# Designs tried in a protein design run: peptides against a protein of PDB entry 3C2G. Part 171

Target 1, 209 residues: chain A of PDB entry 3C2G
Amino acid sequence: IRTFDLLGLLLHDSDAIDGFVRSDGVGAITTVVQYPNNDLIRAGCKLLLQVSDAKALAKTPLENILPFLLRLIEIHPDDEVIYSGTGFLSNVVAHKQHVKDIAIRSNAIFLLHTIISKYPRLDELTDAPKRNRVCEIICNCLRTLNNFLMMWIPTPNGETKTAGPNEKQQVCKFIEIDILKKLMSCLSCEGMDTPGLLELRSTILRSFI

## One batch from the design tools (peptide; made by RFdiffusion4, then SolubleMPNN)

Design b2_p30_3_s2 (from b2_p30_3, 14 letters changed)
Fold by OpenDDE base, seed 1:
Structure b2_p30_3_s2 (fold): chain B 209 residues (1-209), chain A 30 residues (1-30)
Amino acid sequence: as target 1 above (209 residues)
Amino acid sequence: SEAIEKAREKQRKEAEEERKKKLEELLEKL
Protein backbone atom coordinates (compact mmCIF):
# COMPACT_ATOMS: atom_id res chain seq x y z
CA ILE B 1 0.00 0.00 0.00
CA ARG B 2 2.48 2.70 1.12
CA THR B 3 4.85 1.62 -1.65
CA PHE B 4 2.15 2.15 -4.30
CA ASP B 5 1.29 5.55 -2.86
CA LEU B 6 4.97 6.54 -2.90
CA LEU B 7 5.37 5.17 -6.43
CA GLY B 8 2.32 7.15 -7.54
CA LEU B 9 3.96 10.33 -6.21
CA LEU B 10 7.13 9.58 -8.19
CA LEU B 11 5.20 8.90 -11.42
CA HIS B 12 4.34 12.59 -12.00
CA ASP B 13 5.77 12.95 -15.52
CA SER B 14 5.27 11.05 -18.76
CA ASP B 15 8.88 9.84 -18.96
CA ALA B 16 8.79 8.32 -15.47
CA ILE B 17 5.45 6.64 -16.28
CA ASP B 18 6.81 5.28 -19.57
CA GLY B 19 9.91 4.05 -17.73
CA PHE B 20 7.75 2.23 -15.17
CA VAL B 21 5.61 0.64 -17.91
CA ARG B 22 8.71 -0.45 -19.90
CA SER B 23 10.03 -2.15 -16.75
CA ASP B 24 6.84 -4.31 -16.63
CA GLY B 25 5.34 -2.14 -13.90
CA VAL B 26 1.79 -3.01 -15.02
CA GLY B 27 2.60 -6.72 -14.73
CA ALA B 28 4.07 -6.12 -11.28
CA ILE B 29 0.91 -4.33 -10.10
CA THR B 30 -1.25 -7.10 -11.60
CA THR B 31 0.74 -9.68 -9.62
CA VAL B 32 0.35 -7.73 -6.36
CA VAL B 33 -3.42 -7.23 -6.71
CA GLN B 34 -3.89 -11.02 -6.89
CA TYR B 35 -3.51 -11.08 -3.11
CA PRO B 36 -6.84 -10.91 -1.23
CA ASN B 37 -6.23 -7.53 0.43
CA ASN B 38 -8.82 -4.86 -0.39
CA ASP B 39 -6.56 -1.90 0.45
CA LEU B 40 -3.79 -3.34 -1.70
CA ILE B 41 -6.22 -3.96 -4.57
CA ARG B 42 -7.52 -0.36 -4.31
CA ALA B 43 -4.02 1.10 -4.30
CA GLY B 44 -2.88 -1.11 -7.17
CA CYS B 45 -5.90 -0.33 -9.35
CA LYS B 46 -5.46 3.40 -8.65
CA LEU B 47 -1.85 3.16 -9.78
CA LEU B 48 -2.98 1.30 -12.93
CA LEU B 49 -5.32 4.21 -13.67
CA GLN B 50 -2.44 6.69 -13.22
CA VAL B 51 -0.31 4.91 -15.85
CA SER B 52 -3.17 3.93 -18.19
CA ASP B 53 -2.42 6.65 -20.79
CA ALA B 54 1.29 5.79 -21.07
CA LYS B 55 2.65 5.53 -24.63
CA ALA B 56 4.70 2.50 -23.59
CA LEU B 57 1.45 0.52 -23.08
CA ALA B 58 1.13 0.25 -26.87
CA LYS B 59 4.18 -2.08 -26.77
CA THR B 60 3.15 -3.92 -23.58
CA PRO B 61 1.44 -7.31 -24.01
CA LEU B 62 -1.97 -6.98 -22.37
CA GLU B 63 -3.27 -10.49 -23.20
CA ASN B 64 -2.89 -11.64 -19.58
CA ILE B 65 -3.27 -8.28 -17.81
CA LEU B 66 -6.54 -7.12 -19.31
CA PRO B 67 -8.56 -10.34 -18.79
CA PHE B 68 -7.34 -10.42 -15.20
CA LEU B 69 -8.41 -6.82 -14.56
CA LEU B 70 -11.81 -7.46 -16.15
CA ARG B 71 -12.30 -10.46 -13.87
CA LEU B 72 -11.22 -8.41 -10.85
CA ILE B 73 -13.79 -5.68 -11.51
CA GLU B 74 -16.43 -8.34 -12.24
CA ILE B 75 -16.08 -9.97 -8.81
CA HIS B 76 -15.08 -6.99 -6.63
CA PRO B 77 -17.95 -4.85 -5.26
CA ASP B 78 -15.70 -1.88 -4.37
CA ASP B 79 -16.53 1.36 -6.19
CA GLU B 80 -12.91 2.55 -6.00
CA VAL B 81 -11.69 -0.63 -7.69
CA ILE B 82 -14.46 -0.39 -10.29
CA TYR B 83 -13.66 3.29 -10.91
CA SER B 84 -9.94 2.67 -11.37
CA GLY B 85 -10.45 -0.50 -13.40
CA THR B 86 -13.00 0.99 -15.79
CA GLY B 87 -10.83 4.10 -16.14
CA PHE B 88 -7.84 1.94 -17.01
CA LEU B 89 -9.92 -0.03 -19.53
CA SER B 90 -11.21 3.17 -21.14
CA ASN B 91 -7.72 4.60 -21.58
CA VAL B 92 -5.98 1.43 -22.80
CA VAL B 93 -8.56 0.66 -25.51
CA ALA B 94 -8.39 4.19 -26.93
CA HIS B 95 -6.89 4.15 -30.45
CA LYS B 96 -5.55 0.58 -29.97
CA GLN B 97 -7.40 -2.00 -32.07
CA HIS B 98 -5.46 -4.94 -30.66
CA VAL B 99 -6.42 -3.99 -27.09
CA LYS B 100 -10.06 -3.52 -28.11
CA ASP B 101 -10.03 -7.05 -29.57
CA ILE B 102 -8.59 -8.49 -26.31
CA ALA B 103 -11.20 -6.67 -24.23
CA ILE B 104 -14.10 -7.82 -26.45
CA ARG B 105 -12.87 -11.45 -26.40
CA SER B 106 -12.72 -11.13 -22.60
CA ASN B 107 -16.45 -10.27 -22.47
CA ALA B 108 -15.87 -6.56 -21.73
CA ILE B 109 -19.12 -5.43 -23.42
CA PHE B 110 -21.26 -7.61 -21.17
CA LEU B 111 -19.25 -6.59 -18.13
CA LEU B 112 -19.76 -2.88 -18.86
CA HIS B 113 -23.50 -3.47 -19.15
CA THR B 114 -23.47 -5.42 -15.87
CA ILE B 115 -21.62 -2.61 -14.08
CA ILE B 116 -24.01 0.09 -15.28
CA SER B 117 -27.02 -2.12 -14.48
CA LYS B 118 -25.90 -2.73 -10.88
CA TYR B 119 -25.79 0.95 -9.94
CA PRO B 120 -28.97 2.87 -9.09
CA ARG B 121 -30.01 5.95 -11.00
CA LEU B 122 -28.01 9.01 -9.98
CA ASP B 123 -31.17 10.83 -8.92
CA GLU B 124 -31.74 8.07 -6.32
CA LEU B 125 -28.32 8.73 -4.73
CA THR B 126 -28.54 11.30 -1.92
CA ASP B 127 -24.85 11.13 -0.98
CA ALA B 128 -22.97 13.51 -3.28
CA PRO B 129 -19.55 11.77 -3.12
CA LYS B 130 -21.18 8.40 -3.91
CA ARG B 131 -23.25 9.93 -6.72
CA ASN B 132 -20.18 11.53 -8.29
CA ARG B 133 -18.18 8.28 -8.08
CA VAL B 134 -21.02 6.29 -9.66
CA CYS B 135 -21.31 8.89 -12.42
CA GLU B 136 -17.56 8.62 -13.11
CA ILE B 137 -17.82 4.81 -13.30
CA ILE B 138 -20.73 4.99 -15.73
CA CYS B 139 -18.83 7.56 -17.84
CA ASN B 140 -15.78 5.26 -17.95
CA CYS B 141 -18.00 2.38 -19.11
CA LEU B 142 -19.63 4.53 -21.78
CA ARG B 143 -16.35 5.93 -23.09
CA THR B 144 -15.14 2.34 -23.43
CA LEU B 145 -18.34 1.35 -25.24
CA ASN B 146 -17.94 4.31 -27.61
CA ASN B 147 -14.45 3.09 -28.46
CA PHE B 148 -15.85 -0.36 -29.31
CA LEU B 149 -18.76 0.93 -31.39
CA MET B 150 -16.48 3.14 -33.49
CA MET B 151 -14.79 -0.01 -34.86
CA TRP B 152 -18.01 -1.08 -36.56
CA ILE B 153 -19.01 2.25 -38.11
CA PRO B 154 -18.64 2.20 -41.90
CA THR B 155 -15.79 4.40 -43.06
CA PRO B 156 -15.98 6.06 -46.51
CA ASN B 157 -13.02 3.88 -47.57
CA GLY B 158 -15.12 0.68 -47.32
CA GLU B 159 -13.01 -1.17 -44.73
CA THR B 160 -15.30 -2.03 -41.81
CA LYS B 161 -14.94 -4.64 -39.15
CA THR B 162 -18.36 -6.21 -38.70
CA ALA B 163 -19.47 -6.94 -35.17
CA GLY B 164 -20.13 -10.61 -34.57
CA PRO B 165 -23.71 -11.63 -33.76
CA ASN B 166 -22.89 -12.00 -30.05
CA GLU B 167 -21.21 -8.60 -29.83
CA LYS B 168 -24.14 -7.01 -31.64
CA GLN B 169 -26.57 -8.61 -29.19
CA GLN B 170 -24.52 -7.42 -26.21
CA VAL B 171 -24.30 -3.89 -27.60
CA CYS B 172 -28.08 -3.83 -28.14
CA LYS B 173 -28.47 -4.04 -24.34
CA PHE B 174 -27.06 -0.51 -24.04
CA ILE B 175 -30.12 0.76 -25.92
CA GLU B 176 -32.35 -0.46 -23.08
CA ILE B 177 -34.39 2.40 -21.63
CA ASP B 178 -32.97 1.88 -18.13
CA ILE B 179 -29.39 2.18 -19.39
CA LEU B 180 -30.20 5.25 -21.49
CA LYS B 181 -31.85 6.92 -18.47
CA LYS B 182 -28.65 6.36 -16.48
CA LEU B 183 -26.67 7.97 -19.32
CA MET B 184 -29.02 10.94 -19.31
CA SER B 185 -28.54 11.36 -15.58
CA CYS B 186 -24.76 11.49 -16.11
CA LEU B 187 -25.20 14.45 -18.50
CA SER B 188 -26.72 16.40 -15.61
CA CYS B 189 -23.66 15.92 -13.38
CA GLU B 190 -21.25 18.85 -13.11
CA GLY B 191 -17.66 18.25 -14.20
CA MET B 192 -18.46 15.12 -16.24
CA ASP B 193 -17.23 14.36 -19.76
CA THR B 194 -20.37 15.72 -21.44
CA PRO B 195 -18.58 15.89 -24.82
CA GLY B 196 -17.74 12.17 -24.52
CA LEU B 197 -21.35 11.30 -23.71
CA LEU B 198 -22.54 13.35 -26.70
CA GLU B 199 -20.00 11.54 -28.89
CA LEU B 200 -21.39 8.21 -27.66
CA ARG B 201 -24.92 9.38 -28.52
CA SER B 202 -23.76 10.15 -32.06
CA THR B 203 -21.95 6.80 -32.26
CA ILE B 204 -25.05 4.89 -31.12
CA LEU B 205 -27.13 6.69 -33.76
CA ARG B 206 -24.63 5.76 -36.49
CA SER B 207 -24.42 2.15 -35.25
CA PHE B 208 -28.12 1.34 -34.80
CA ILE B 209 -29.95 3.65 -37.23
CA SER A 1 -48.63 -18.57 -47.74
CA GLU A 2 -46.21 -16.08 -49.30
CA ALA A 3 -48.77 -13.36 -48.56
CA ILE A 4 -48.74 -14.16 -44.81
CA GLU A 5 -44.93 -14.21 -44.79
CA LYS A 6 -44.81 -10.84 -46.60
CA ALA A 7 -47.31 -9.43 -44.10
CA ARG A 8 -45.18 -10.68 -41.17
CA GLU A 9 -42.04 -9.21 -42.72
CA LYS A 10 -43.84 -5.89 -43.25
CA GLN A 11 -44.98 -5.86 -39.61
CA ARG A 12 -41.44 -6.69 -38.49
CA LYS A 13 -40.04 -3.80 -40.56
CA GLU A 14 -42.69 -1.40 -39.25
CA ALA A 15 -41.93 -2.45 -35.66
CA GLU A 16 -38.20 -2.01 -36.28
CA GLU A 17 -38.78 1.44 -37.79
CA GLU A 18 -40.95 2.43 -34.82
CA ARG A 19 -38.21 1.19 -32.47
CA LYS A 20 -35.63 3.26 -34.38
CA LYS A 21 -37.85 6.34 -34.17
CA LYS A 22 -38.33 5.90 -30.40
CA LEU A 23 -34.57 5.46 -30.07
CA GLU A 24 -33.92 8.66 -32.05
CA GLU A 25 -36.35 10.57 -29.84
CA LEU A 26 -34.65 9.21 -26.73
CA LEU A 27 -31.15 9.99 -28.02
CA GLU A 28 -32.23 13.55 -28.85
CA LYS A 29 -33.17 13.94 -25.16
CA LEU A 30 -29.68 12.66 -24.09
Scores: peptide ipSAE 0.018, ipTM 0.365, DockQ to the pose 0.011
Fold by OpenDDE base, seed 2:
Structure b2_p30_3_s2 (fold): chain B 209 residues (1-209), chain A 30 residues (1-30)
Amino acid sequence: as target 1 above (209 residues)
Amino acid sequence: SEAIEKAREKQRKEAEEERKKKLEELLEKL
C-alpha cells in the first residue's frame, strides 16, 4: 500500500511513468494486486489508472494483464476498483487494435454492459461524491465501448474489421433504453468527458442507423 | 398464402422502421 502510494506520488511526469512502464511496472502491480487485500487492490488499481495513458504501454504485452484486470473488476464490488479498472481499460484500448482484440476476447463488452446496468440512475443518487464516481465509471465504460465500435465503422479505404456475431449481439445491448438514459445522465454531469460522450453518440448513430 | 407472407414481411419491415425511427428520435434527444 504505502509503496504504491509513494510510487503514485513520484509518477507525476510522463517520462517517469514511461520509465516505470518500461521496467514492467504494470506487471509488478498486477502481481501484487493478486493478493486478496482490498486496500492493496485499490492502491494498485489506482496506480494502474495513473500509468494507463503511458506511451510505453504500446510496447507492453497485455495478454496476461488485461484478462486479470477484467476479472478483478468483475468480482470486486468496490467503486474505486471499478473506477480505476475501467479507466485503465478505456485508456489502454485507445488507438491499440491488439489491446482491443484482447479485451473483446476477454468478454470486456459484456462486462461493460454489466457494470453500467448494475449502477442506479444518476438521478436516484443523492450523495454527490457517489453520483460523480458512478458517472465517471459509466463514462469509462462508454468511452471503452466507443473505442470498440469505431473498429467496425466503414472507413473510406474499405478496410473494416467486421464484428463477430457475438460481439454484435453484445454491442446491441448498449442501445437499450436504460443504457441510453445513463448516457444522457452522464452528458448532464459537469466536468465529465462531454466530447467523448458526444463522440460515442455519433458512433452509435453511425453503427446502428 | 404468398399474400399473407408478403403482408407479414411488410408488417415486419414497418415495425423495424418504426423501431429505427424511435431510436433515431431517442438519439437526437440525447
Scores: peptide ipSAE 0.017, ipTM 0.346, DockQ to the pose 0.011
Fold by OpenDDE base, seed 5:
Structure b2_p30_3_s2 (fold): chain B 209 residues (1-209), chain A 30 residues (1-30)
Amino acid sequence: as target 1 above (209 residues)
Amino acid sequence: SEAIEKAREKQRKEAEEERKKKLEELLEKL
């Protein structure tokens, strides 16, 4: 715990973050968060989020890390772990086709649906800190979904990766009316990544219409 | 007949376009 907090204070610039990632810092964190200690898991996942946009991650093998993190988020009820983990997932899949493929093979699409399904509508949350955290989690899920859907949009050159039948079925769950109502409730929250939600809307339109 | 099959194809396309329009209207509310 204290070690991760100290590391987080030292990792304040991109060069320090890249240095940590190049030294297998992500692997070190994932080893430590295997211990059944909730405070340790929270601190480790928060540190993962802090390094999740590092350029050095493009050269870091994530084949063992992503499945573990996805399983951790699946089984852990803690909003702070889910926030950090979905934030990490969203950032690491951005602009990285190989990482997107690992995440999808690791059932990430279904997990994102499960996470959104777990939370009530934001308008049903009276506690402002809880509402804001749930909003951030849903935004992380949606940003990740957007990154997946973009792989299957035809390019002007007529080249497109086709989604498999299972991926198509999993993606179709995000257009269920109950899910869409939860997503709409996010747009009413102050401090939302409104541009990111509008981008996802555009991506969904191009994917389903 | 070819005319009946063309009419069925037209109806299928019209139903698909109506479905797309309804989906678009739903997504514009997101």
Scores: peptide ipSAE 0.021, ipTM 0.334, DockQ to the pose 0.011; fails the geometry check
Fold by OpenDDE base, seed 4:
Parts: C-alpha cells; structure tokens; sequence
Structure b2_p30_3_s2 (fold): chain B 209 residues (1-209), chain A 30 residues (1-30)
C-alpha cells in the first residue's frame, strides 16, 4: 500500500511513467494485486490508472495483464477498483488495435455491458460523490465501447474490420433501452466527457442504422 | 442573498431535468 502511494507520488512526469512501464511496472502491479487485500487492490488499480496513458504501454505485452484485470473488475464490488480498472482499459485500448483485440477476446464487451447494467440510474443516486463516481465508471465503459465500435465502421478508404458473430451479438446488447438511457443520463451530467459520449452516440447510430 | 442562490440552484435543476427530458424524447425517436 504505502509503496504504491509513494510510487504514485513519484510518477509526476511522462518520462518517469514511461520508465516505470518499461521496467515492467504494470506486470509488477498486476502480480501484487493478486493478493486478496482490498486496500492493496485499490492502490494498485489506482496506480495502473495513473500509468494507463503511457506511450511505453504500446510496447508492453498485455496478453496476460488484460484478462486478469478484466476478471478482477468482474468479481470485485469496489467502485474505486472498477473506476480505476475501466479507466485503465479505456486508455490502453485507445489507438491500439492489438490491445483492442486482446480485450475483445477476453470478453471485455460483455463485461462492459455487465458493469453498466449493475449500476442504478444516476437519478436514483442522491449522494453526489457516489453519483459522480458511477457516472465516471459508465463513461469509461462507454468510451471503451466506442473504441471497439470504431474498428467496424468503414473508413473512407473502404477498409473495415468485420466483427465476428459473437462480437456483433455482444454489441447488440448496448442498444438495450436501459443502456441507452444510462448513456443519455451521462450526457445530462455536467463536467463529463460530453464530446466523447456524443461520439459514442453517433458511433452506435452508424453501427445499427 | 441566500434566496437568490436557492433560486439559481432551482433554475439549474429545472434546466437539467428539461435537458434530460429532451434527451429521453430524442432516445424515443431513435
């Protein structure tokens, strides 16, 4: 715990973060968070979020890391772990086709649906900190989904990756009225990534209409 | 005044609910 807090205090610049990632820091954190200690898991996942935009992650093999983190998020009830983990996922899949493929093969689409489905509507949350955290989690999930859907939209060059039948079926769950209502509720929240959510809305429409 | 601040907060909440309603109406048209 204290070590992760200290590391989080030392990783202030992009070069330090990249140095940590190049030294297998993500693998080290992932190994440590396998210990069944909630505070350790929280601290480790928070540190993962802090390094999740590192350029060095493009060169880091995530084949063993992503499935583990997805499973951790699936089974862990803690909003702080889910926030950090979905934030990590959202950042690592961004602009990285190979990482998107690992995440999809690791059932990430279904997990994202499960996470969004588990949380109540934002209007049912009276506690502002809890509501904001839930909104951030949903936004992380939806941003990740957008990154997946964008792979299957034809480019002006006519090149498109075709989604497999299973991926198509999993993605179709995001047009459920409950999921769409949660997306719209996030769009109504102030201080959220409204442009990113509007992009997802457009991406959904382009994928299903 | 506290009354002005309460009125502004009420107006913000009403605007948020109106925005939510417009978004729901948009969703029903999708």
Amino acid sequence: as target 1 above (209 residues)
Amino acid sequence: SEAIEKAREKQRKEAEEERKKKLEELLEKL
Scores: peptide ipSAE 0.017, ipTM 0.296, DockQ to the pose 0.016

Design b2_p30_3_s4 (from b2_p30_3, 16 letters changed)
Fold by OpenDDE base, seed 5:
Structure b2_p30_3_s4 (fold): chain B 209 residues (1-209), chain A 30 residues (1-30)
Amino acid sequence: as target 1 above (209 residues)
Amino acid sequence: SEAEEKAREEAREEAQEEREELLELLELLE
């Protein structure tokens, strides 16, 4: 725990972060968070989030890391772990088709649906810190989902991949009535990525139905 | 610049040292 805190303090600039990532720091953190210690898991996931936008990650194999993180998020009902994990996921899949493919094969779309589904409506959360954290988690999920969907949107003058039947089915779960009601309840929340939410809905309705 | 490159190298060394400390801590937990 202390080591992660110290690392977090030292990794304050892009060069230090890149250095850590190039030294397989992400792998080291992933090893640490395998221990059944909630404080270590929280600290490790927080550190992962801190390095998740590092340029060096583009050259880091994530085939073993990403499935593990997704599983960690799945089994831990901890808001801090989920926040950090979804934040990491959203950053690492950005502009990286290969990483998106790994995440999707690791059932990330369904996991994101599960995450959104398990939280109460934001308007039902009276505790401001909790509401804000949940809002951030939902925003991370939305950003990640939109990044996935971009793979299957036709671009002018480009070939687009077609979503497989399983992926299409998973995406269509986000237009079911219960999840739609929940997502719509987020629109009035301060700090919500409203553009991202609208983008998700529009993309699903236009391209997946 | 040479100074920027040196600072970048120092930052990498510090990050590597901290990684090694983390791994040592893990060995103690195993």
Scores: peptide ipSAE 0.026, ipTM 0.483, DockQ to the pose 0.035
Fold by OpenDDE base, seed 3:
Structure b2_p30_3_s4 (fold): chain B 209 residues (1-209), chain A 30 residues (1-30)
Amino acid sequence: as target 1 above (209 residues)
Amino acid sequence: SEAEEKAREEAREEAQEEREELLELLELLE
């Protein structure tokens, strides 16, 4: 815990963050958070979020890291862990097809659906800090999902992959009436990624049905 | 510049030490 706190204080600029990532810092954190200590898990996930936009991550093998992180998010019903983990995921998959593939193979689409489905409607949350945190988590999920969908949308200048049957089925779950009602309840929340929500729905309806 | 290169090397050394501290913490938890 102390080490993670100290590292978080030292990793204040892009060069320090890149240095840490190049030294396999992400692997070290992932190894430490395998222990059943909630405080270590929270601190480690927060540190992962802090380094999640590092340029050096493009050269870091994430094959062992992402499946573990996704499992961690799945089994820990902790808003801080889920926030940090989904934030990390959203950043590391951005503009990196290889990383998207690892996450998708590790059942990330279904996990994100589960996360959104389990949280209460935002309009039912009276506690502002809790509502804001849940809103941020949902925004992280939406950003990640839209990043996944971009792989399967035809671009004028690029070869696009075709979504497999399982991936297509998982994506289509986000247009079911219950999950749509949940997502629509988020529109009243300050800080909600409304464009991302509309993009998700539009992309699914146009390209996956 | 030589000064920038030195600063980058110092930052790499610090990052390596920080990684080693994390691994030591892991060994204590085993």
Scores: peptide ipSAE 0.027, ipTM 0.498, DockQ to the pose 0.033
Fold by OpenDDE base, seed 4:
Structure b2_p30_3_s4 (fold): chain B 209 residues (1-209), chain A 30 residues (1-30)
Amino acid sequence: as target 1 above (209 residues)
Amino acid sequence: SEAEEKAREEAREEAQEEREELLELLELLE
């Protein structure tokens, strides 16, 4: 556990992070966090988040890593794990079509819906640290979702991937009344990605209905 | 105090062990 923390401290520059990623550091972490130890899982996911913006990840196969991480987030009701995992996901899918495809095939859209649905309304959380962490998780989910939706928005060049029926169905879950009420309750929260929330809603309404 | 010096030495030894474990991990990744 402390080893991951120390490693995180050493990975303070982009070159060190890229070196770690090129050396299959992400694979090493995912191997370690397969052990059912909560503290180890937290530390490992935090380290994943720390390296999640590395340029070397664009060249790293994530076919085995992403499905595992998504499953970990699904089964582990830990805010720190969910925060780190959704943060990792949001960063690794950014500007990488192939990674988005892997995540979507691994049911990431539905998972993100489940995460948002399970948390209470932000305005009902009186504990500021808890509220802030949940807010960050929701923001990570929104950023990831918007990154997915970008694949299906027409570009000026006319080349647009069409969302399949299953993807459309999963995306449309975010405009159901219960989830809309939840998302709308976030608008007044300090630190909320309000532009991202509005973008998500607008894109779904314009392109998926 | 001697007790504070001993506690600092123990903390330094623990930090050194953690550093060695980290170096071993880094070597495995090289």
Scores: peptide ipSAE 0.014, ipTM 0.321, DockQ to the pose 0.022
Fold by OpenDDE base, seed 1:
Structure b2_p30_3_s4 (fold): chain B 209 residues (1-209), chain A 30 residues (1-30)
Amino acid sequence: as target 1 above (209 residues)
Amino acid sequence: SEAEEKAREEAREEAQEEREELLELLELLE
């Protein structure tokens, strides 16, 4: 735990972060968080978030890391773990087609739906710190989802990947009435990614129905 | 510049040392 805190202090610039990642730092963290210690898991996921935008990650194999992280998020009902994990996911899939494919094959779309569905409506959360954290988690999910959807949007150059039937079904779950009501409750929240929410809805309605 | 290259190498060395400390912690938990 203390080691993760110290690492977080030292990884203050892009060169240090890239150095850590090139030294298989992400693999080291994922090994440590396999121990059934909640504090260790929180600290490790936080550190993953801190290095999630590193340039060196483009050269790091994520085939084993991403499925593990997704499973970790799935089984831990911890807001801090979910926040850090969804933040990591959002950053690592950005502009990286192969990483998106790994996440999608690992049932990430369904997982993100599950995460959003499990949280109360934001307008029902009276505790400001909790509401803010949930808002951030939902924003991470929305950003990740939009990054996935762009894979299947036709480009001006004509040829695009087609979403499989299972992926299409999972995407369409985000326009069901219950999830829409929940997402709409977020629009009034300060700090909500409202453009991302509107983009998600628009993309699904235009391209997946 | 040579100064920038040196600073990058120092940052890499520090990050490697911290990784090693993390691995040592892992070994203690095994």
Scores: peptide ipSAE 0.029, ipTM 0.495, DockQ to the pose 0.037

Design b2_p30_4_s1 (from b2_p30_4, 23 letters changed)
Fold by OpenDDE base, seed 2:
Structure b2_p30_4_s1 (fold): chain B 209 residues (1-209), chain A 30 residues (1-30)
Amino acid sequence: as target 1 above (209 residues)
Amino acid sequence: SSRLEEAARQQAEDFDKKVEEYLKYKELLE
């Protein structure tokens, strides 16, 4: 735990982060968080989040890492783990088609829906820290979904990927009333990525409406 | 650009309207 904390403090610039990733830092973290210690898992996932936007991740095989992380998020009812994990997922799938494919094959879409569904409406949360964390988690999930949906939007040249029937079915779950309300509620959260949410609105509109 | 921002805003507004409409229809069907 202390090691992860120290690493987090040292990984304060992009070069350091890239160096860590190139040295199989992500693999190292995922190995450590396999131990059934909640504090360790929290610390490890937090560190994963810190390095999740590293350029070097484009060269890092994630075939074994992503499924493991997704499973970890699925089985740990811990807001901090879920926050860090979904944040990691959102960042690593961005602009990486092969990573998106791995995530989708690993049932990420369904997991995102499950996560969002398990949390109460933001307006029902009176504790501000809890509400903010839940909002961030939902935003992470929705950003990840947006990244997936964008794959199936036609490009100007007419090229587009097609979602499989299973994926399409899972995606349709996000037009449920509860999910839509949660999406709308995130727009009122302070400190949220407003441009990202607007993009998601556009993507959802194109995909569902 | 201002134009892109306006387009994004308009898209957001359209989305909200469509969502509201969708929710109303869902309520009517229940």
Scores: peptide ipSAE 0.023, ipTM 0.390, DockQ to the pose 0.041
Fold by OpenDDE base, seed 3:
Structure b2_p30_4_s1 (fold): chain B 209 residues (1-209), chain A 30 residues (1-30)
Amino acid sequence: as target 1 above (209 residues)
Amino acid sequence: SSRLEEAARQQAEDFDKKVEEYLKYKELLE
């Protein structure tokens, strides 16, 4: 645990992070967090989040890592783990089609919906730290969803895929009124990524037009 | 466009309106 903390301090620039990733650092972390220790899992996932935007991840096989992480998030009730995990997911899928595919095949869309559904509306949370963390989690989920949706939006210069029927169905669940209410409640949080929400809105509209 | 997609689009538009309303509200509070 302390090692993860120290390592996190050392990974202070992009080159260091890339070096860590190239040395299979992500794999190492995932190996360690397989031990059922909450503190260890938290620390490991936090470190994963820290390196989640590394350029070197584009060359890192994630076929085993992502499904593991998704499962971890699914079964672990810890908000910190979920925060870190969803943050990792959102970053790692960004601009990487093959990673998006892995995530989607690993039922990531459903998981995102599950996560959002798990939490109450933010306005129902009176504890500010808790509310803020939940808000961040939901934002991570939305960002991830946005990344997925962008694959299916026709653009003049971009490659697009057609979402399968299952994916479409799962995506539509995010537009359910209960989900939207939860999303709206996120706007009450300090530091909310309003531009991100607007982007998601636009992406959704373009996806269904 | 399926009925489901149309419904989703409508919901998205509604969401957008709410976001806009919130933004206006936020500006008033700042």
Scores: peptide ipSAE 0.023, ipTM 0.522, DockQ to the pose 0.028
Fold by OpenDDE base, seed 5:
Structure b2_p30_4_s1 (fold): chain B 209 residues (1-209), chain A 30 residues (1-30)
Amino acid sequence: as target 1 above (209 residues)
Amino acid sequence: SSRLEEAARQQAEDFDKKVEEYLKYKELLE
């Protein structure tokens, strides 16, 4: 735990972060967080989030890392783990088709739905710190979903990747009315990424209309 | 389109309407 904290302090710029990632730092963290210690898992996931936007990740094999992380998020009820994990997921899939494919094959879309379904509407949360954390988690999920959906939007030249039937079914879970209501509740939260929600709206419309 | 796609389209439209309502509300508060 303390080691992860120290590493976090050292990883204060992009060069240091890239160096850590190139040295298989992500793999090292994922190895450590396999221990059934909640504090260790929290610290490790937090560190993962800190390095999740590293350029070096584009060349890092994530075939084993992503499925593990997704499973970790699935089985852990810890908001901090879910926050860090979904944040990591959102960042690593951004602008990387290969990583998106790995995540989708690992049932990421369904997991995102599960996460959103787990939490009550934000307006039902009276504790401000809890509400803010849940809001951040939902935003991470929405950004990730948006990145997935963008793959299936036709380009100006008419070319498009077609979503498989399983993916379509998984995506349809997000447009359930109860889910949409939860998403809309995020718009009322202070500090919410409203532009992100609007972008998701646009993406949904382009995907299904 | 499949029935699922049609349902999805309807839900997307509903979402859009809600967003627009929110934006109007926000503008009124500003």
Scores: peptide ipSAE 0.024, ipTM 0.477, DockQ to the pose 0.028
Fold by OpenDDE base, seed 4:
Structure b2_p30_4_s1 (fold): chain B 209 residues (1-209), chain A 30 residues (1-30)
Amino acid sequence: as target 1 above (209 residues)
Amino acid sequence: SSRLEEAARQQAEDFDKKVEEYLKYKELLE
């Protein structure tokens, strides 16, 4: 735990972060968090989030790492783990087609729906820190979804990928009333990526409505 | 661009309207 904290302090610039990632730092963290220690898992996932924007991740094979992380998030009820994990996911898939494909094949779309579904409506949470954390988690999930959906939007040159039947079915889950209400509630949260949420609404409309 | 931003805004508004109509149809709004 202390080691992860120290690493977090040292990884304060882009060069240091890239160096860590190039040295298979993400794989090392993933190995450590396989041990059943909640504090260790929290610290490890937090560190993953800190390095999730690294340019070096585009060149890092994530075929084994990403499925493991998705499974970790799926089985852990810990908000801090889910926050860090979904944050990592949203950042790592951004602008990386090959990573998006790995995530989708690993059932990420369904997982995002499951995570959002597990949390209560934000208006039911009176504890401000808890409400804020839940809002951040939902936003991470929605940002990730937006990154997936954008693959299937036609480009100006008319080229587009087509979502498979399974992906379409999973995405359709997000037009459920409960999910839509939670999406809309995020717009009222202070400090959230409002432009990103608006983009997601637009993307959902163009894709399925 | 400004044009793309305006288009995105319009689509977002359309989405909100569709959601509202859906909720009304399901008697879940007002």
Scores: peptide ipSAE 0.022, ipTM 0.494, DockQ to the pose 0.038

